# Peptides against a protein of PDB entry 6TME, part 301

Target 1, 324 residues: chain A of PDB entry 6TME
Amino acid sequence: NRLKRAYIALQAWKKAFYSDPFNTAANWVGPDVCSYKGVFCAPALDDPSVLVVAGIDLNHADIAGYLPPELGLLTDVALFHVNSNRFCGVIPKSLSKLTLMYEFDVSNNRFVGPFPTVALSWPSLKFLDIRYNDFEGKLPPEIFDKDLDAIFLNNNRFESTIPETIGKSTASVVTFAHNKFSGCIPKTIGQMKNLNEIVFIGNNLSGCLPNEIGSLNNVTVFDASSNGFVGSLPSTLSGLANVEQMDFSYNKFTGFVTDNICKLPKLSNFTFSYNFFNGEAQSCVPGSSQEKQFDDTSNCLQNRPNQKSAKECLPVVSRPVDCS
Target 2, 324 residues: chain A of PDB entry 6TME as posed
Amino acid sequence: NRLKRAYIALQAWKKAFYSDPFNTAANWVGPDVCSYKGVFCAPALDDPSVLVVAGIDLNHADIFGYLPPELGLLTDVALFHVNSNRFCGVIPKSLSKLTLMYEFDVSNNRFVGPFPTVALSWPSLKFLDIRYNDFEGKLPPEIFDKDLDAIFLNNNRFESTIPETIGKSTASVVTFAHNKFSGCIPKTIGQMKNLNEIVFIGNNLSGCLPNEIGSLNNVTVFDASSNGFVGSLPSTLSGLANVEQMDFSYNKFTGFVTDNICKLPKLSNFTFSYNFFNGEAQSCVPGSSQEKQFDDTSNCLQNRPNQKSAKECLPVVSRPVDCS

## One batch from the design tools (peptide; made by RFdiffusion4, then SolubleMPNN)

Design b2_p28_3_s2 (from b2_p28_3, 12 letters changed)
Fold by OpenDDE base, seed 2:
Order: sequence, then C-alpha cells, then structure tokens
Structure b2_p28_3_s2 (fold): chain B 324 residues (1-324), chain A 28 residues (1-28)
Amino acid sequence: as target 1 above (324 residues)
Amino acid sequence: SSVDPYLEKLRKEFSEKLTAELWAKRFS
C-alpha cells in the first residue's frame, strides 16, 4: 500500500516533467518504484518488514517541470535532494505530510513565491537548502526556532530585516548572501552558540555592527562584505578567538582598525578594503605578516597605496557615525 | 542535537556521498 502511494506520486511527478534531457525518468515504469533511478528505499520505521521510499536524489538532472501535490503521498521520505534542476512554481503544501523529512535540498532551481513555510512543519528537519532560487518576501522568524544544522538562503530575493530570533538558532552554518535583506544585524546574533560560519554578502544591511558579534567564540568565517554598514568596528571583535576568514569590504566603515582585531590568533584572511577607515595598526598592514593576509585597498589611510582621494574621504571621515 | 539512528543510517547509505558537494558550495 505504501509503495502503491509512492507509485502514484512518482508517476504524477513524471507527468509534471516538461523536459528530461538525461532521460532520468526513463525507467520510471511499473510498480517497482525502488528500482527507479534516483529513488531509494529502506525498511519502514514502524515495520521493518515493509519497504518504503525513504529518499529521492535527482541532483544535477537538469529536469524542467514542477512539483505536483501528489508528492505528498511520499510520506516515508526523509531525504529529498533535487538540486540543479529547472523545477519551477511553488513547493507544494502537501509536503507537510512528509513528517520524517530530515534533509531538504531544492537549491539551484527556479522556484518562486514566498518562503516555503511547509519546511517549518517538519519536526525532524536538520538540513535546509533553498539557495539559488527566486524565493521572495520576508524570512519567517520561526525558521530559527528549528533545530537545523545548516540554513542556506543565499541567492534569492528575500527582503526585510533579519529576524531577531536568529539568536535561537543552533545552526553551525547560515548564509544570507545575495538577497535584499535590510536593517541592522540583530544584537541577538551573539547567542548563536553553535555558529561556525555566517555570510551576509551582498545585501542592503546597514547600521552599526552589534558588539555581540564578539561573543561568537566558535565562528571561523564571518563575511559581512558588500552592504551598507557604518561606524567603527566593534572592539569586542577581539573575542573571535577562532575566526579564520573575516571580510568587511565594500561597506561604509570608518575609524581605526586596531591591533586586537588584526592579531586574532587564528586569523588567516582579513579583508577590509573599500571602506572609509582613516587608520590602521601596523599589524593590519598588508605584508606585515607571513601567516596572515590583509587587504586595506581603497580606504582613507595615510601613506598607503590605492587609497581614496581626500575629496572622497573628507565628507565621510569628518562626520563619523557614533555607534555608542 | 540528538541524532535519530534510523535517519543517520539513511544519511550514510544515501546522502553522505553528496555532503562534500553541498558544503563546497555553501558560500557560492
């Protein structure tokens, strides 16, 4: 019965294909769904003697089509990987019936609409990858209430502010890059106890960086480049004991880049180019260390090459933003 | 967080080979 439901679902999906250039679904014929290419079966949790569809892997199949509501019949699926296709439309609400969902990867497709809130209904979800799509609107704050290991949101059309609930996240990796997020980074960011890597690249974020960033003791990658951040770098950044990659380039930062930041023990790359910094410690100068790489290009630094003109610098440097 | 032994088995058998590819693109 369970495999019969899976058969119905998979046949409906095959009918929803507009193009299958690699003939991935060519063998999707007959009742033996466990033999279908990209379909993986396993013993059911409630009855080990019953075989069920537990996983889908159609990665890199370049399939054009949509996800039909009949996919909700795949109630035993825990792994759903369909990245690098040309699926369009929305994520069906019927997928709420897939209560065992553990890893959901629909990245690099043509999905549209708001954030797929059906993902919030899955109690056991650990991995969410929706990057490289056309999802838009606000990010639901509830996403960070989920016990996720990784949250990939980059390269979409998300707008509005980053929810303050971010501090509740237990994820080790979170990407916001290349969206339309605006406003400040929430101060609650410092509460992300398991965070290793966070990327804000290429948004419309602004304001001062919160001091609480310095509480991220386990972070190894922090990239806030290509935004509208202002003010000085927080002195509390000296607390990033494990940071290896740090990028603040292409913002509107001012002030002095201090020793306590540039001398972070595990820092390997620190890019703060294309800002309005008017001073830097000797330890921040490119070439000052063999173990660390720095880029101070296009700031307002004295006696350094490739800096902004006085005409460009004076209006900004003379009116520093007070972040206190 | 806690790991379900059944789900862990599924990951090993089905998706572990994909992990490297997924994580390599995390910042792209």
Scores: peptide ipSAE 0.025, ipTM 0.596, DockQ to the pose 0.046
Fold by OpenDDE base, seed 3:
Structure b2_p28_3_s2 (fold): chain B 324 residues (1-324), chain A 28 residues (1-28)
Amino acid sequence: as target 1 above (324 residues)
Amino acid sequence: SSVDPYLEKLRKEFSEKLTAELWAKRFS
């Protein structure tokens, strides 16, 4: 009996709660699991006459506890949302039995350990949100082989390089922000055919930006701020026909910011402050446009306010990195 | 950590879209 298995799982989970400030699980009593707060039932896919637990939504419940292995008994769950709690520990491997997993949101919790590779075992997964945790280690390259619509990895402890398999991703949104990723952005990034938004904020990424970024025709948000990127901005950025928000601030970029970038047709906000740019086109000057906002603060620009001193600029500007 | 409002918006939009698709499949 599927509901019986669900009952076992949910009772085990309730027992794994250390704190339930809002008494969310207060009504988690008895065999009628479909009446449990945060538990949603639906007809089974293989038999519409059978009711099964199809979804869990405990978002914003501030529950402290862990995920017990018995959760693997929830084999019909397709939606698992436990956002903004205080769950700790690791994601149980037993969740591999949840073959219908479609949306997995464990964001804003206290999870630790390596990337939850169990997520890679879910063939139908479309949405993965593990942000605002303490996951660490390398990002498995296989994550980008999956047909995910969104991948939220920000605010964790992931390190090492971004896998070259990123180009295989069909995701519309990918966030790497506020981790410990290092190395260069893979050249394969230009192959992300469905990409709309990508965020690299606050990592240890370095090197030159790959020219292939210019192939991201559908990207509307590109944020690479707060890293260690060097060299000039690729001329191919002129190909970002749909970019609206672009941020390269707080890097070590040099060279000239060109008209071809600042005149991008959909560009709304372009921030390139806190770099070592030594020139900019007139179209890049803050206030030059009514429709576009620019920030050129703290560069090495002549005749502009709030720039770095010559002493600070000269050592960097005089030794530009050749990205060719 | 505090939730990023922009990312939260994205999360909501995708969740709604994907949930709708899931239920459509499940009840078909």
Scores: peptide ipSAE 0.021, ipTM 0.624, DockQ to the pose 0.857
Fold by OpenDDE base, seed 1:
Structure b2_p28_3_s2 (fold): chain B 324 residues (1-324), chain A 28 residues (1-28)
Amino acid sequence: as target 1 above (324 residues)
Amino acid sequence: SSVDPYLEKLRKEFSEKLTAELWAKRFS
């Protein structure tokens, strides 16, 4: 009996709650699991006459606790949404039994440990949100081999380099923001055929931006701010035909910001402040356009306000990084 | 699986539970 297994799982989970301030699990009593708050049942895919637990939604329940291994008994769950709680510990390996997992959202919790590799075992996973946790270590390259639509990794403790496999990703949204990623952005990034939004904010990324970024024809948001990028902006950025939001602020970029970038057809906001740019086209000057917003603050630009001193600029500008 | 009507229905139901707060946190 699938519902019996679900009962065992859910009761084990209830026992794993340290705090339930909204009494979300107050009605988690008895065998009728389909009546449990946050538990949603549906006909089984393999047998429409059988009712199974297909989804969990405990979003914003502020529950403190952990995920017990018995959750692996919820083999029919396709949607697991438990964001904005205070769950701690690791994601149980037993969740590998949830082969129908489609959307997995454990964001805004207190999970720790390495990347939950159990997510890689789910063949049908399309949505992975593990942001705002304490996951650490290397990002498995295999994550980008999966047919995911969205990958949210931001605000964790991930480190090491971004895998070269990123180019294989089918995701439209990928967030790396506020981790400890280092190294260069892989050149394979240009192969992300479905990419709309990518965010690298607040990492330890460095090196030159790969020219292949210009191949991201569908990207609408590209934010690489607050890193250690060097060199000039790739001329190929002129190929970002659909970019609306672009942010390169708080890096170590040098060189000239060109018309080809600032006149991108869909560009709405372009922030390149807090770098070492020593020139900009007139089209890049803040206030030069009614349709576009620019920020050139704290660069090495001549005849512009709020720029770095010559003392700060000279040692960097005089030693340009060759990205070729 | 992405074209499975059953899963798409469920996805829609749960995706609509996303709040403005979640979206705000996407890039923050």
Scores: peptide ipSAE 0.034, ipTM 0.603, DockQ to the pose 0.072; fails the geometry check
Fold by OpenDDE base, seed 5:
Structure b2_p28_3_s2 (fold): chain B 324 residues (1-324), chain A 28 residues (1-28)
Amino acid sequence: as target 1 above (324 residues)
Amino acid sequence: SSVDPYLEKLRKEFSEKLTAELWAKRFS
C-alpha cells in the first residue's frame, strides 16, 4: 500500500522536527496523508486509479529538523520543495528510491556534507536547487551528464575545479556563485548549447577566460565578477549576440576593452570595474550610450575618473599576462 | 542562510514552469 508507506515516512519526518513554529505539521495525524498540509496527492503514473503522494511543499515553513531515511518510502514523489527551512544533516541516500524525482529544492537550509550524490541517481531530474547550504567538497563531474534544465549551486562550500563535463550540460541556468571553486573555466564551456544564464560570482577562479565563451550564442547573463581572472578579455566575446548582462568586475583583467564587445547588439549592462584595464574604446565609456550602461570604475584608464593610482597599476600593467 | 532576490525569482519561474509541465504529463 503506497499511502501506508507514505504515512510511515511522513510520521517519521514529523518526529524528526525539532521546531515547527508555524505548526505546519499540526494536522499530520491519521492515515489520510493527502490531507496533510504541504502534502499533495495525484493519480499514479502507472495506474491512474491509484492515488499517491506526488509532491511535498514545505517552502518557507522555518522548520528545524533533519531528513530521516524513512523518506525513501515516498517512492511516488516527483516534486520535493523544502526551501527556506532549518533542516540540517545530510540528504539521505534512501531518497534514491524516489525514481520519479523531477524537481528537488532544498535551498536555504543548513545541510552539510559532500555533494548529495543521490541526486545523480534520479533519471528524470530536471531541476536541482541546493543553494544556500553548507555542502562542501568536490562537484561530481557526473552532474553535468544529467539532462537538467537548471542547476543552482551558489552559496555553499564547494571547492576544487569546475568539471570539464560542464560542456555536456543541457541546463539553461547554472550558478556557481559564492563557493570556493578554483582553477580555470573549462574550454568545454562553449559547448553548453542551451545556456542562457551562468554565474561565477565570488569564487577563487583564475587564469585566462577561454575563447570558447564566445560560442555561447544564447547566453543572456554572464557574470564572472569577484574572482582572480587575468589577461585580456577574449576577442571572441564579440560573438555573444544575445548577452544582456555582463559583469567582469573585481578581477585582475588587463588590456584594452574593445568596441566589438561594447557594441554587442543586446548588451544592456556591462560592468568591468575594479580591474587593471589600461584602455577602452569610446563606445565603452559610461554615458556614451543611452541604451547601454557601463562601469569602468577603478581601472588603469587614462583621463577617466575614479581610477587606480599609478602605484597600484604599474606593477600589474607592466607585466601583462599572455593568454595566447 | 541568505536570500538572493534575483535568484529566488529565477528559481520560482523555472519551478512553476517545470511543475506545470509535470502536471500536464501526469494528468494527460
Scores: peptide ipSAE 0.017, ipTM 0.576, DockQ to the pose 0.851

Design b2_p28_3_s3 (from b2_p28_3, 18 letters changed)
Fold by OpenDDE base, seed 3:
Structure b2_p28_3_s3 (fold): chain B 324 residues (1-324), chain A 28 residues (1-28)
Amino acid sequence: as target 1 above (324 residues)
Amino acid sequence: SSVDEKLEELAEKKREELEKELWEKRFS
């Protein structure tokens, strides 16, 4: 019965294909769905003697089409990987029936609409990749209440502020890059106890960086480049004991870049170019270390090459934002 | 482009790691 339902779902999906350049679904014929290209079966959890469709992998198939509601019949699917296709429309609400969903990858497609809230209904979801689509609107705060390990949201059309609930997230990786997020980074960010990599690149974020960033002792990558951040770098950044890659470039930061930041023990790359910093410690100077790479280009530093003009610097440096 | 490549690599790595964990849990 389960495979029959899967057959119905997969045939409906095949019918929903507008283009299949690699003929991926050419063998999607007959009741033996476990032989279908990109369909993977496994023993059912409740009955090992019964085979069920446990995974879909259509990555890089360049298929054009949409996701029909009949996909909700694939109730045993734990892995749904369909990245790098040309699927359009919205994620069907019927996918809420896929209660075993563990990894959901629909990245690099043409999906539109609001955040796919159906993802919030999956109790076992660990991997969510919806990057490189056209999802829009607000990010639901509930996304960070889930026990997700990886959340890829980059290259979409998400707007509004980053939810305060981010501090509840147990994710090791979160990407916000290349959206339209605005406002400040929530102070609760410091509570992300498992965070290794976080990327804010290319949004409309602003304000001062919260001091609580310094509490992210497991973070290895912190990229906040290409935003509207102001003020000085928090002194608490000296607490980032494991940070390897740090990028604050293309913001409106001011003040002095301190030794405590540039001498972080695991720091390999620190980019703070294209800001309004008016001083840096000797340890921050590019070339000062063989083990660390720094970029101080286009700031307001004295006696350094490729800096902003006095005309550009003066109005900003003379009115530093106090984040205290 | 460099950032995009790094993110792609990260996504692939994380997906593979979690997939392995799932299969180990399911078939252990």
Scores: peptide ipSAE 0.419, ipTM 0.900, DockQ to the pose 0.623
Fold by OpenDDE base, seed 2:
Structure b2_p28_3_s3 (fold): chain B 324 residues (1-324), chain A 28 residues (1-28)
Amino acid sequence: as target 1 above (324 residues)
Amino acid sequence: SSVDEKLEELAEKKREELEKELWEKRFS
């Protein structure tokens, strides 16, 4: 009995609650689990005459507790949404039994430990949101072998390098922001055929930007701000035909910001402030366009306001990193 | 932050879109 297994799982979970300030689980009583608040039933895929628990939605419930291993009994769940709670501990490995998992959202909780590798076991996973937790360690390269559409990793404690397998990803959006990633952006990034938005904000990434970024024809948002990138912007960025928002601020870039970048056809916002650029095309000057917004603050530009002093600029500008 | 808000909006949008797709397939 599939609903009986669900009952066991849900009652175990209720017992694992330390605090339920909104009394979300107050009606979690009795065998009729389909009436439970936040529990959604649907006809089973293998037998339409049988109802099963297909989804859980406890978003914004502010529940304190943990995820017990009995949750692995919810084998029919395709949607698991428990964001904005105070769940702690680790993601149970028993969730590997949830082979229909499609959307997994545990964002804005207090989960700890390494990347939840159980997510790699779900063959149909399309949405993964684990942002705003305390996950740590290396990102497994296998995550990008998954047929995911969205991968949110931001605001965690991930470290080490970004896997080379990123080029295999079919995701339209990937966020790395506010972690501890280091090293270079892999050259394979240009192979991300479905990428629309990618965010690297606030990591410890370094080196030159790979030329292959210019191959991201469908990208609309590219944010690499607040890192340690060096060298000139790749000339191949002129190939970003659909980019709307670019942010390279708070890095150590040098060289000249070219017309080919600033005149991109869909570009609406381009921020390259707080770097060491020593020149910019007229088309890059803030206020030069009504359709585009630029920020060139705190660079090494001549005849522009709010620039770095010569003392700050000369040591860096005189020793440009060659990315060729 | 403004960036955080944008990411929140994006996450919600993507989740809702995919959820809709799943349910349409499930009940089609």
Scores: peptide ipSAE 0.455, ipTM 0.910, DockQ to the pose 0.629
Fold by OpenDDE base, seed 4:
Structure b2_p28_3_s3 (fold): chain B 324 residues (1-324), chain A 28 residues (1-28)
Amino acid sequence: as target 1 above (324 residues)
Amino acid sequence: SSVDEKLEELAEKKREELEKELWEKRFS
């Protein structure tokens, strides 16, 4: 009996709760698991006459505990939402049995360990949110082989380089923000055919921006702020026909910010503050357009307010990195 | 199946909600 297996799983999970301040699992008693708070049943796909546990939603329950291996018995679950709790430990490998997994949201918890590779075993996974945890180590390259629509990795402890396989991703949204990623952005990034929004904020990324970024013609948000990028902005950025929000602030960029970037047709906000740019086109000047907002603060620009001193600028501007 | 479609719709709605929350926080 599929519901019997679900009962075993859910009771094991209840036992794994250290704290349930809202008494969310208070009614998790008896065999009628479909009546459990946060448990949602639906007719089975293979037999419409049978009810199965199809979804779990414990979002914002502030539950402290861990995920026991018995959760692998919830083989019919397609939606797993445990956002904003205090679950700790690792994601059980037994969850590989949940072959119908479509959306996995464990964000804003206290999970630790390496990337939960069990997510790679789910053939139908479209949404992965593991942000605001303590996951660490390398990002497995295989994550970008998945037919995911959204990948949220931000605010973890991931390190090492971004995999070259990123170009294979079908995701419309990918967040790397606030991790410990290092190295260069892979040149294969330009091959992300469905990318709309990508965020690299607050990592240890470095090197030159790859020219291939300009191939991301569907991207609407590109944020690479708070890293260690060097060199000039690629001229190929003129290819970002749909970019609306662009942020390169808090890096070590040099050179001239050109018209072909600032006049992008759908650009609404462009922040390039806290760099070492030594020139900008008139179209890049804050206030030059009613349709666009620019921030050129704390660069090496002449005749602009709030710029770095010559003493700060000269050592960097005089030694530009050649990205060719 | 109809059940699969409904679950996909629900998941999509949740995805959109979380995405919106993330970007609102970023640009707020």
Scores: peptide ipSAE 0.241, ipTM 0.697, DockQ to the pose 0.084
Fold by OpenDDE base, seed 5:
Structure b2_p28_3_s3 (fold): chain B 324 residues (1-324), chain A 28 residues (1-28)
Amino acid sequence: as target 1 above (324 residues)
Amino acid sequence: SSVDEKLEELAEKKREELEKELWEKRFS
């Protein structure tokens, strides 16, 4: 009996709550699990006459506790939304039994340990949000082999390099922001055929930007701010026909910001402040356009306000990194 | 903070879109 298994799972979970400030699980009593607050039932895919637990939504419940292994008994769950709680511990490997998992959102919790590899076992997963937790270690390269649409990894403790397999990803949105990623952006990034938004903010990434970024024809948001990138901006960035928001601020870029980049047809905001650029085209100057916003603050530009001192600029500008 | 808010909005939007698609397919 599927509902009986669900009852066992949900009661085990209730026992795993340390605090329930809004009394969300107060009505989690009795065998009628479909009446439980935050539990949603639907006809089973294999038999429409059978009712099963298809979704859980405990978003913003501020519940403290952990995820017990008995949650693996919820084998019909396709939607698991438990963001903005205070759940701790690790994601149980028993969740591998949830083969219908479609959206998994555990964002804004207190989960720890390595990347939850159980997510790799779900064949139909389209949405993965694990942001604002304490996950650590390496990102498994297999994550980008999956047919995901959205991958949110930001605000964790992930380390090491970004996997080369990123080019295989079909995701429209990927966030790496506010982790401890290091190394270069893989050249395979240009192969992300469905990418609309990618965010690298606040990592320890370095090296030159790959020329292949210019192949991202569908990208609307590209943010690589607050890293250690060096060299000149790739000339191939002129190929970003749909980019609206670009941010390269707080890096160690050098060279000239070209007219071809600043005149991109859909560009609305381009921030390249807090770098070591020593020149910019007239089209890149803040105030030069009514439709576009630019920020060139704290570079090594001549005849512009709020630039770095010669003392700060000369050591870097005189020894530019060659990315060729 | 502004970036964080935008990411939150984006996550919510994507989640809702995919959820709608799932339910439509399931009950079609």
Scores: peptide ipSAE 0.474, ipTM 0.917, DockQ to the pose 0.634; fails the geometry check

